# Peptides against a protein of PDB entry 8YR4, part 194

Target 1, 309 residues: chain A of PDB entry 8YR4
Amino acid sequence: PRGSPALQLVVLICLGLMGLERALNVLVPIFYRNIVNLLTEKAPWNSLAWTVTSYVFLKFLQGGGTGSTGFVSNLRTFLWIRVQQFTSRRVELLIFSHLHELSLRWHLGRRTGEVLRIADRGTSSVTGLLSYLVFNVIPTLADIIIGIIYFSMFFNAWFGLIVFLCMSLYLTLTIVVTEWRTKFRRAMNTQENATRARAVDSLLNFETVKYYNAESYEVERYREAIIKYQGLEWKSSASLVLLNQTQNLVIGLGLLAGSLLCAYFVTEQKLQVGDYVLFGTYIIQLYMPLNWFGTYYRMIQTNFIDMEN

## One batch from the design tools (peptide; made by RFdiffusion4, then SolubleMPNN)

Design b2_p25_5_s3 (from b2_p25_5, 21 letters changed)
Fold by OpenDDE base, seed 3:
Structure b2_p25_5_s3 (fold): chain B 309 residues (1-309), chain A 25 residues (1-25)
Amino acid sequence: as target 1 above (309 residues)
Amino acid sequence: SLEEKIKKIMEEIEKQAEELVEKLR
């Protein structure tokens, strides 16, 4: 935000907290590995207790692995409220100023208060979505890159390759299936609006419908519209299930390949038992935010296409 | 109209948020 050094400092702190979340996403699996190794080696209680306490503290800072519920994420979200409010207010004032520049005929023909309320909701939603994308999508992509680098450097190039292929395939299929699904969703939304419009028109003209005894005809027409809507809704919902299942299969195959390779290297004494647990934990941790990526990608596409139209 | 477009976007965001909440359950 230009003009407020305090808000600029808050943005820098939020970026620093995002960097800390990335570090925690690497450190938490490492500490969990170390616990498993210490348990396997039957290490002394003092070393184990210190490592467990450190792990629990790091896990408290990180949260549930989704990055949405950890102390650091909550602190970032709390600090970001002021930045979001400043940005929202600036967009609202720009829209309000632009509305005042519009012709008197536009103001007389429309309920200005309803347009303002819709504009305010729209701006808050867009600003919230933008903030959500910046704080969830970009960090997730960074975590994938960090994961590939980490596994390539500390395990073997084969692990980095498995993660790279798995995540690349996951993202590609998510995009392709999401674009395919968007067609069904648009058809559903169009039919929903047409069904709602027919219901409203029939209800507004109830006197005319009653005069012609056309109530049964309007009900049947509405039923046919509902059946058409439900057929499109089913396709939309089934396409979502197909997306989720495809994502689960890709992650499952990546987890299987990597887990088998880890198990093999543990049997050869090249890796420890904790390294097997680290790989599994890290892959699951990367998967959690990615499950939402398809939803975010749709929201971005819908907003961009609806802004261009 | 801009109003109908924003309303459709809002309804679509709400529907996506509900799908998001259902995926978290």
Scores: peptide ipSAE 0.015, ipTM 0.475, DockQ to the pose 0.017
Fold by OpenDDE base, seed 5:
Structure b2_p25_5_s3 (fold): chain B 309 residues (1-309), chain A 25 residues (1-25)
Amino acid sequence: as target 1 above (309 residues)
Amino acid sequence: SLEEKIKKIMEEIEKQAEELVEKLR
């Protein structure tokens, strides 16, 4: 972004965080291998606990293996909001200024069919999302229940309790934070419609604006409306990052508690090294669909709010 | 991979939702 050294620094930080994410993708498997080796060698608890804690911390930074849900990815997404807003606002103001140079006939000739095709694509996307939710959410809930039963019967009641508490807390926080976020989204959409209405009114009155040489004044009013909108957009986008980070934290705590407990029981010869691998793999497998559920539920709720307005 | 298909579907849906949010704008 030319003209803001602060935003240039944010871009450099985001690129650095992308590099860190690549490093984590290599380090996490290495630490996991080291845990398996230490468990096989019957290493002392202190070295094992340190390596497990370090692994879980690195996994918290990385997220579910795709990087999209880890702390580093969430921090990158959060920092990128201001860069995206700056770029969007600059493009919108350039387009708006250029539209005030174009004839009113270009605006009247804008094909209503393109807006309809956009609405049809949106409706098709919502239908696809609903189908994906039905085919992925129900199986994931079944896998959680099966997991609780399996860990309670074949491991220890403590593992079933950890999975139950982790998943219950995850679902509850997902609902509560999503409901809280919906208020910011409605306020954002209302301000967006108001900003658009001002732009349309200015362009419909183009002849009057041109007669008074008021193009610069209308561009400044539109800039102020965009800044007000972007203040609400930032709250909406930041609330999304907060939700993803809250989800990552809950899974991270569940993974920490369960992994330490598994490692302890392997050290006490009550569980095998394979059982530690099983627990860690299973928790990660549950996390991936649940994270997508939270994203898709938000997108559906988004599209429903956007269709009601 | 199923993950790449889902990521591509999510990126396409996020892109379509961003395009929809940008186009409902």
Scores: peptide ipSAE 0.014, ipTM 0.384, DockQ to the pose 0.013
Fold by OpenDDE base, seed 2:
Structure b2_p25_5_s3 (fold): chain B 309 residues (1-309), chain A 25 residues (1-25)
Amino acid sequence: as target 1 above (309 residues)
Amino acid sequence: SLEEKIKKIMEEIEKQAEELVEKLR
């Protein structure tokens, strides 16, 4: 971004974090292999516990398999909000300023057909996301119930309890934080509509603005409205990052508790090394659809609030 | 209406700005 050394530093930090994500994608499988080897060799508990704790910490930084919900990805997304807002605001102001240089008739004639096609793509995407949620929510809830039953029957009852508590806490926090975010989203959408209404009013009065040579004044008024909108947008986007990080923390705590308990039972010869691999794989499989569900549920709530206004 | 056409043009400008920002991600 030209003109802000602070934003250039943020871009550089975000690029560094992207490099760190790639390093984590290689390190996490290596540490997982090392745990399986240490369990097979019946290594001392201190070495095993340190390697398991290090793996879970690296997995917390990486996130639930895709890297999209890890701590590093959340930190990158959080820092990138200001860069996105700067770029969006600059593009919007450049286009708005250029619209005041062009005749209103030129603008209405060329773009009306492309705009309609893109609005239809947006509506089709929302309907597709609703269908995707219905087809993924019900199976994911079924997989959680099956998982609790499976771990309660084939493992010690303590594993079923850990899975139950982690999944219940994950779902509860997802709902509560999503309801809390709805307030910020409604405030953002109300201010977006007000900012758009000002831009539309300025463009409808284009001939008057041109007659009084007030183009610079209208651009500055629009800039102030965008800054006010972006203050609310930042709260909405930051609340999204907070939700993702809260979900990642619950996954990390569940994976830590369950992995340490599995490793202990393998050391005591009550479980096999295969049971440790099964637990870790099954937990990750349960959380991946839930992370996507949380993202799509958030997108649907956005679109539903946007349709109510 | 002229207002609805301008509103749709502004929606497209905002969306193109968002897509441009997403391509920079």
Scores: peptide ipSAE 0.007, ipTM 0.398, DockQ to the pose 0.011
Fold by OpenDDE base, seed 4:
Structure b2_p25_5_s3 (fold): chain B 309 residues (1-309), chain A 25 residues (1-25)
Amino acid sequence: as target 1 above (309 residues)
Amino acid sequence: SLEEKIKKIMEEIEKQAEELVEKLR
């Protein structure tokens, strides 16, 4: 934010907290691994107690793996409120200034209050989406890269390859299926608007419909429009289920392949039992943000299409 | 689930944003 050094500092702190979240996403599984290994080795209580205490502290900072409940994420969200408010207010003032430059005929022909409410909701949505992109999409991509590097360095190149292939396939299928779904959603929205327009037209012409005793005809026409809408709604909903199922299948296959490989290396005494737990925990942590990626990609795509038009 | 509620809220926000864009056209 230009002109407020305090808000610039808050942005830098928020970026630092994002970096800390990335570090926690690696450290929490490592400490959990270490606990499992220490328990397996029957290590001294002092070492175990220190590691458990450290793990619980790190887990408190990270939260439940959703990111949204962790102390660091909550602190980031809290600090970001002021930055978001500054950005929103700036965009609202720009839109308001632009609306004042428009002709009186434009203001008389359009309900200025509705346009302003539309602009306010639009700005809040865009600022929310940008914040969402910066704080969820970019960090998730960073976590994937960090995960690939970590598994490649500390395990075996095969684990890094499994994570890479799983995440690449997940992202690719998410994009492809989301673009395919967008067609069904657009068709559904168009039919919803057409169905609503027919209902409004029938209600506005109520006297004419009564005069001609055409009530049964209008009801049947509305029923046909509803059936057509429901057919498109079903396709949209079924395509969402297909997306979610495809995502779950890819992650499930990645988890299966990596878990079997890890179990095999544990049986060969190349890895410890804790490393099996590490892999499973880390993959689940990567999956949680990625489950939202399809929703985010749609929101990005919609906003980009809306900026080009 | 809380996640399903958040997803529904996000879908509703996205629907409202699309309706908003359609109203701006």
Scores: peptide ipSAE 0.011, ipTM 0.397, DockQ to the pose 0.014

Design b2_p25_5_s4 (from b2_p25_5, 21 letters changed)
Fold by OpenDDE base, seed 3:
Structure b2_p25_5_s4 (fold): chain B 309 residues (1-309), chain A 25 residues (1-25)
Amino acid sequence: as target 1 above (309 residues)
Amino acid sequence: SLEELIKKILEEIEKKAKELEELLK
């Protein structure tokens, strides 16, 4: 925001906090590794207690990882409220100005309440998309890259390759299956609107329906429309379960391959028991925001389809 | 059209994402 140095400073602080979250996502698994190694070595209580206290403090700052409500993420979200409000107001004013630039014929052809509803949906969709891209998508991609670099440098190139292949396959399948699901969702929304329009038309023409004793015919027609809708809803919901299961299988295979390789290197005394725990913890931390990614990508597509209507 | 409004909004999101990337440089 060029006009307010205070808001620019808040953005810079939020970016600094995002960098701190990335550092915490690496440090928390490292400290957990160190605890497991110290427990395995039967280290002195003073060293163990200090490492555990440091881990719990870092875990309080991190929370559950990316997309979780840790102290740093809550502080970032709190500071970002003013930036989001400024952005929302700017988008609302741009939409409102653009609506006033539209031809009188466009305004006469649409109800004012529909135009305002489009403006509100537009504003909420833009601010939601921007916040999602900045706080979930970009950080998740950064955490994946940091993970590949970390495992390649500190473990072996094979671990970096497993994470790279697993995450690349996960992202590719998420995009492809979500694009495939969009067809079912569009068909579902079109049938929902048609079913709702039939119900409204039948209720508005209640006197005519009663005059012709056509109540049974309208109920049967509405039942057929509901059955057709439920068939499309089932396809949409089943395709979501298929997406989630495919994602779970890809992460499960990556976790299996990497965990077996870690276990093998621990048996060869090239890695410690804590390094096995680090790998598993880090992969699970990467999975959490990616699962949310599939949910928000769906919300984005919903908002786009709901804006096309 | 609502599609043109969405396209303009997407272009503004991309522009803001680029401004954010430039602020990160």
Scores: peptide ipSAE 0.007, ipTM 0.360, DockQ to the pose 0.013; fails the geometry check
Fold by OpenDDE base, seed 1:
Structure b2_p25_5_s4 (fold): chain B 309 residues (1-309), chain A 25 residues (1-25)
Amino acid sequence: as target 1 above (309 residues)
Amino acid sequence: SLEELIKKILEEIEKKAKELEELLK
C-alpha cells in the first residue's frame, strides 16, 4: 500500500509468515519421519517424548496441512485484515467516483443485470451451504462417532475418552464462538446495507448531485460510511481468526495427549508403529473438514451480505 | 414483471437462508 509505511511493514511481515508456512510444510513431515524412526529403533522415552512434543508444536504452527487454520496462517490472516480494508476502501471509492462520471443511460441499463448477479450469488451460496452440510458436516459427525467407538474398542478406553473430550470441547466451543460471532456479523450486515443504500440513493439522484456540484460531498459521506463498516468488518474477521485459532488449539491439545499416549504404548510394546500412524492420520482427517467450516462460513456471509443490499 | 420475479427470487433465498440458520442452531 503506497503512502502508509505501517501497512507496508505489515505486508512484509505477512510475506515472511508465508515463507515460514512453506518451511513448516517441509519440517512437519521430517519430524514425523523422525518419530517413526525413533519408535522403530525403540529409542528412550525422553527422546521420543521431546520429538513428539516438537512435532505437535510445529503442527500447531502449520495447522491441518492445507495451511488454512494454523497459528501462522491465523496470524497472517489477522495482520492482513488492515491491508485488505485499505485496498477494498480504495477500490470502492474509485468505482463509486467513476460511476458518478458515467451517464444516467448506463446506470438504467445495468441495474437489472447487477440485481440478477446478486440473486445468482445468493442462490449459489445457499446451494453451497446445503452441499457443505450434507457432504462435510454430517459425514464428519459420523466419522467422529465411528472414531470414538473404534479407538475405545481396538486401542484403549483412554484413547476413546481423549477423542470424545477433544471433539466435544471442539464442537461446544465452535457453537458458542459462532453464536457470539453472529452479533458482529449482523451489525456488519446492517451497516453494509446502510452504506450501499447511501450509494444507491446518491447514484439515483445523479442529476441533482451534478446540478449542485456535490460529487466530492457524496464521496466523503460514502468514505465515512465505509470506515464505519470496516470497523465492524474488522471485529467480524478478527472473531473468525479467534474461532479458527481456538479450534486449532483444541485439536493440538488432543493430538498432543493422544500422540504421547500412543507413543508410550508403542514403547511398552502394547501397540505397533502402524497404530501411531493410524491415530495421527485419523485425527488430522477429522480436523480437515471442520477447518474448512470457518472459510466456507465467511464466503457464505459475504455472499448473503451481497444479497441483502 | 422482471422486478416481481427478482423480488420472488430474493424472498425465496431469504426463506431458505432462515431455514438453514434454524437448522444450524
Scores: peptide ipSAE 0.000, ipTM 0.282, DockQ to the pose 0.011
Fold by OpenDDE base, seed 2:
Structure b2_p25_5_s4 (fold): chain B 309 residues (1-309), chain A 25 residues (1-25)
Amino acid sequence: as target 1 above (309 residues)
Amino acid sequence: SLEELIKKILEEIEKKAKELEELLK
């Protein structure tokens, strides 16, 4: 971004964070392998506990295997909001200014119906995503219940309790934070509609704008509307990063508690090394659909925001 | 409802588009 050294620094930081994500994608499997080896060798508890804690910390930074909801990814996404907004605003103003420079014949020859059809395609995409969410949420809830039952029957009751508490807290916080976000989303949608309406009115009145040589005035008015929209968009997007980070934290705590407990029981020869691998794999497997759900819920939120407008 | 607002905006845009087409004939 030319003209803002602050935004250039943010881009550089985001690139650094992307490099860190790639490093984490390599380190997490290595630490996981090291845990399995230490468990197999019956290593002392202190070394094992340190390696498990380090693994869980790295996994917290990486996220639940998709890389989209880790701490580093969330921080990158949060910092990138301002860069995206700057770029979007610049493109929108360039397009709008260029539209006002085009000939009257160009404005007369374009049927408004094509622009509307693009909006309708956006709406149908959201309905499809909602259906996909419903079809992914129900199976994920079933998998959670099956998981709680499985760990309660085949593992010590403490594992079933950890999974139950982790998943219950995850779901509860997801609902509560989502409800809290709905107000920011609705405010953003309303302002986006108002911004689009201003652009449409300016373009429909193109002849009048040309007659009064008011192109610069309409561009500035549109710029002000975009800035107001972007202030609300930032709140919506930042609240989403907060949701994802909260989810990542809950899964991280559950993974930490359960992994330490598994490792301890393996050292006491109450569980096998395979049971540790099973627990870790299963928790990650339960998290993946929920993480995708959060991502699709984002896309649906974005697209529903695009539909509510 | 949002659908009603979108429909109303679409109807107003179609109305203005028709008015513009009539002004250009």
Scores: peptide ipSAE 0.000, ipTM 0.201, DockQ to the pose 0.006
Fold by OpenDDE base, seed 4:
Structure b2_p25_5_s4 (fold): chain B 309 residues (1-309), chain A 25 residues (1-25)
Amino acid sequence: as target 1 above (309 residues)
Amino acid sequence: SLEELIKKILEEIEKKAKELEELLK
């Protein structure tokens, strides 16, 4: 935000809070590990009570992970409201200024209220997209990198490799399968528009349809259009289920491989029982924001495809 | 029309954003 040092400070505080969220995503599993290890070792109550209290405090700050209602996330969201409002207002004023520069012929051919509604929705969508990219996509990529570094340094390099391969495969398959399913969605949208156009045309020509007693013919044509639409809708929906299942399979295989490897190293006394719990907890924490990424990437692609048509 | 598509997309985004907010409540 140029011109407001107060809003610049708020942005810096929000970036600091994002850094704190990344630290919490590592610390919470570590403290949970330590609790499990202390319980296994039958450690003194004072050490256990301090570690549990510290864990609960860190968990309160984190919440349920990235995108949950943790204290730090809520504070970040609260502080970001003013920055979002400033950005939204700036985009809205730019659109409004541009609309005033357009020719009178352009304004006479369009309903001003519909243009304003498209501008407002467009501004909200762009601001939402930017906020999601900054607060979910970039942080998730950072958490993956931090995870790879952490597991490579404090565990065996094999754990870092499993996380890297799992996340890389997840992202790659998400992109590839989403691009593949885009064809089905485009075909579905085209058929939906064609089905709607047939229904509107039949209803506008109602008198002609009545005159020729062609009601049964128009109903049958509409039924065929619906069946064709439903066939494309099924392909679109089935392709979404296939995407979700593929994502779950990749994460499941990564979790299986890493959990088996952890269990093996625990049996060889190279890792503690808490390290098994840490790995599982951290992988699940990475999975939650990645599942959101797949949903949002689909929304972005939809918006771009539908802006090209 | 491109505008109706953009509108439908924006409505679907708003709907999914609300579903997301409801899933986060």
Scores: peptide ipSAE 0.000, ipTM 0.282, DockQ to the pose 0.017

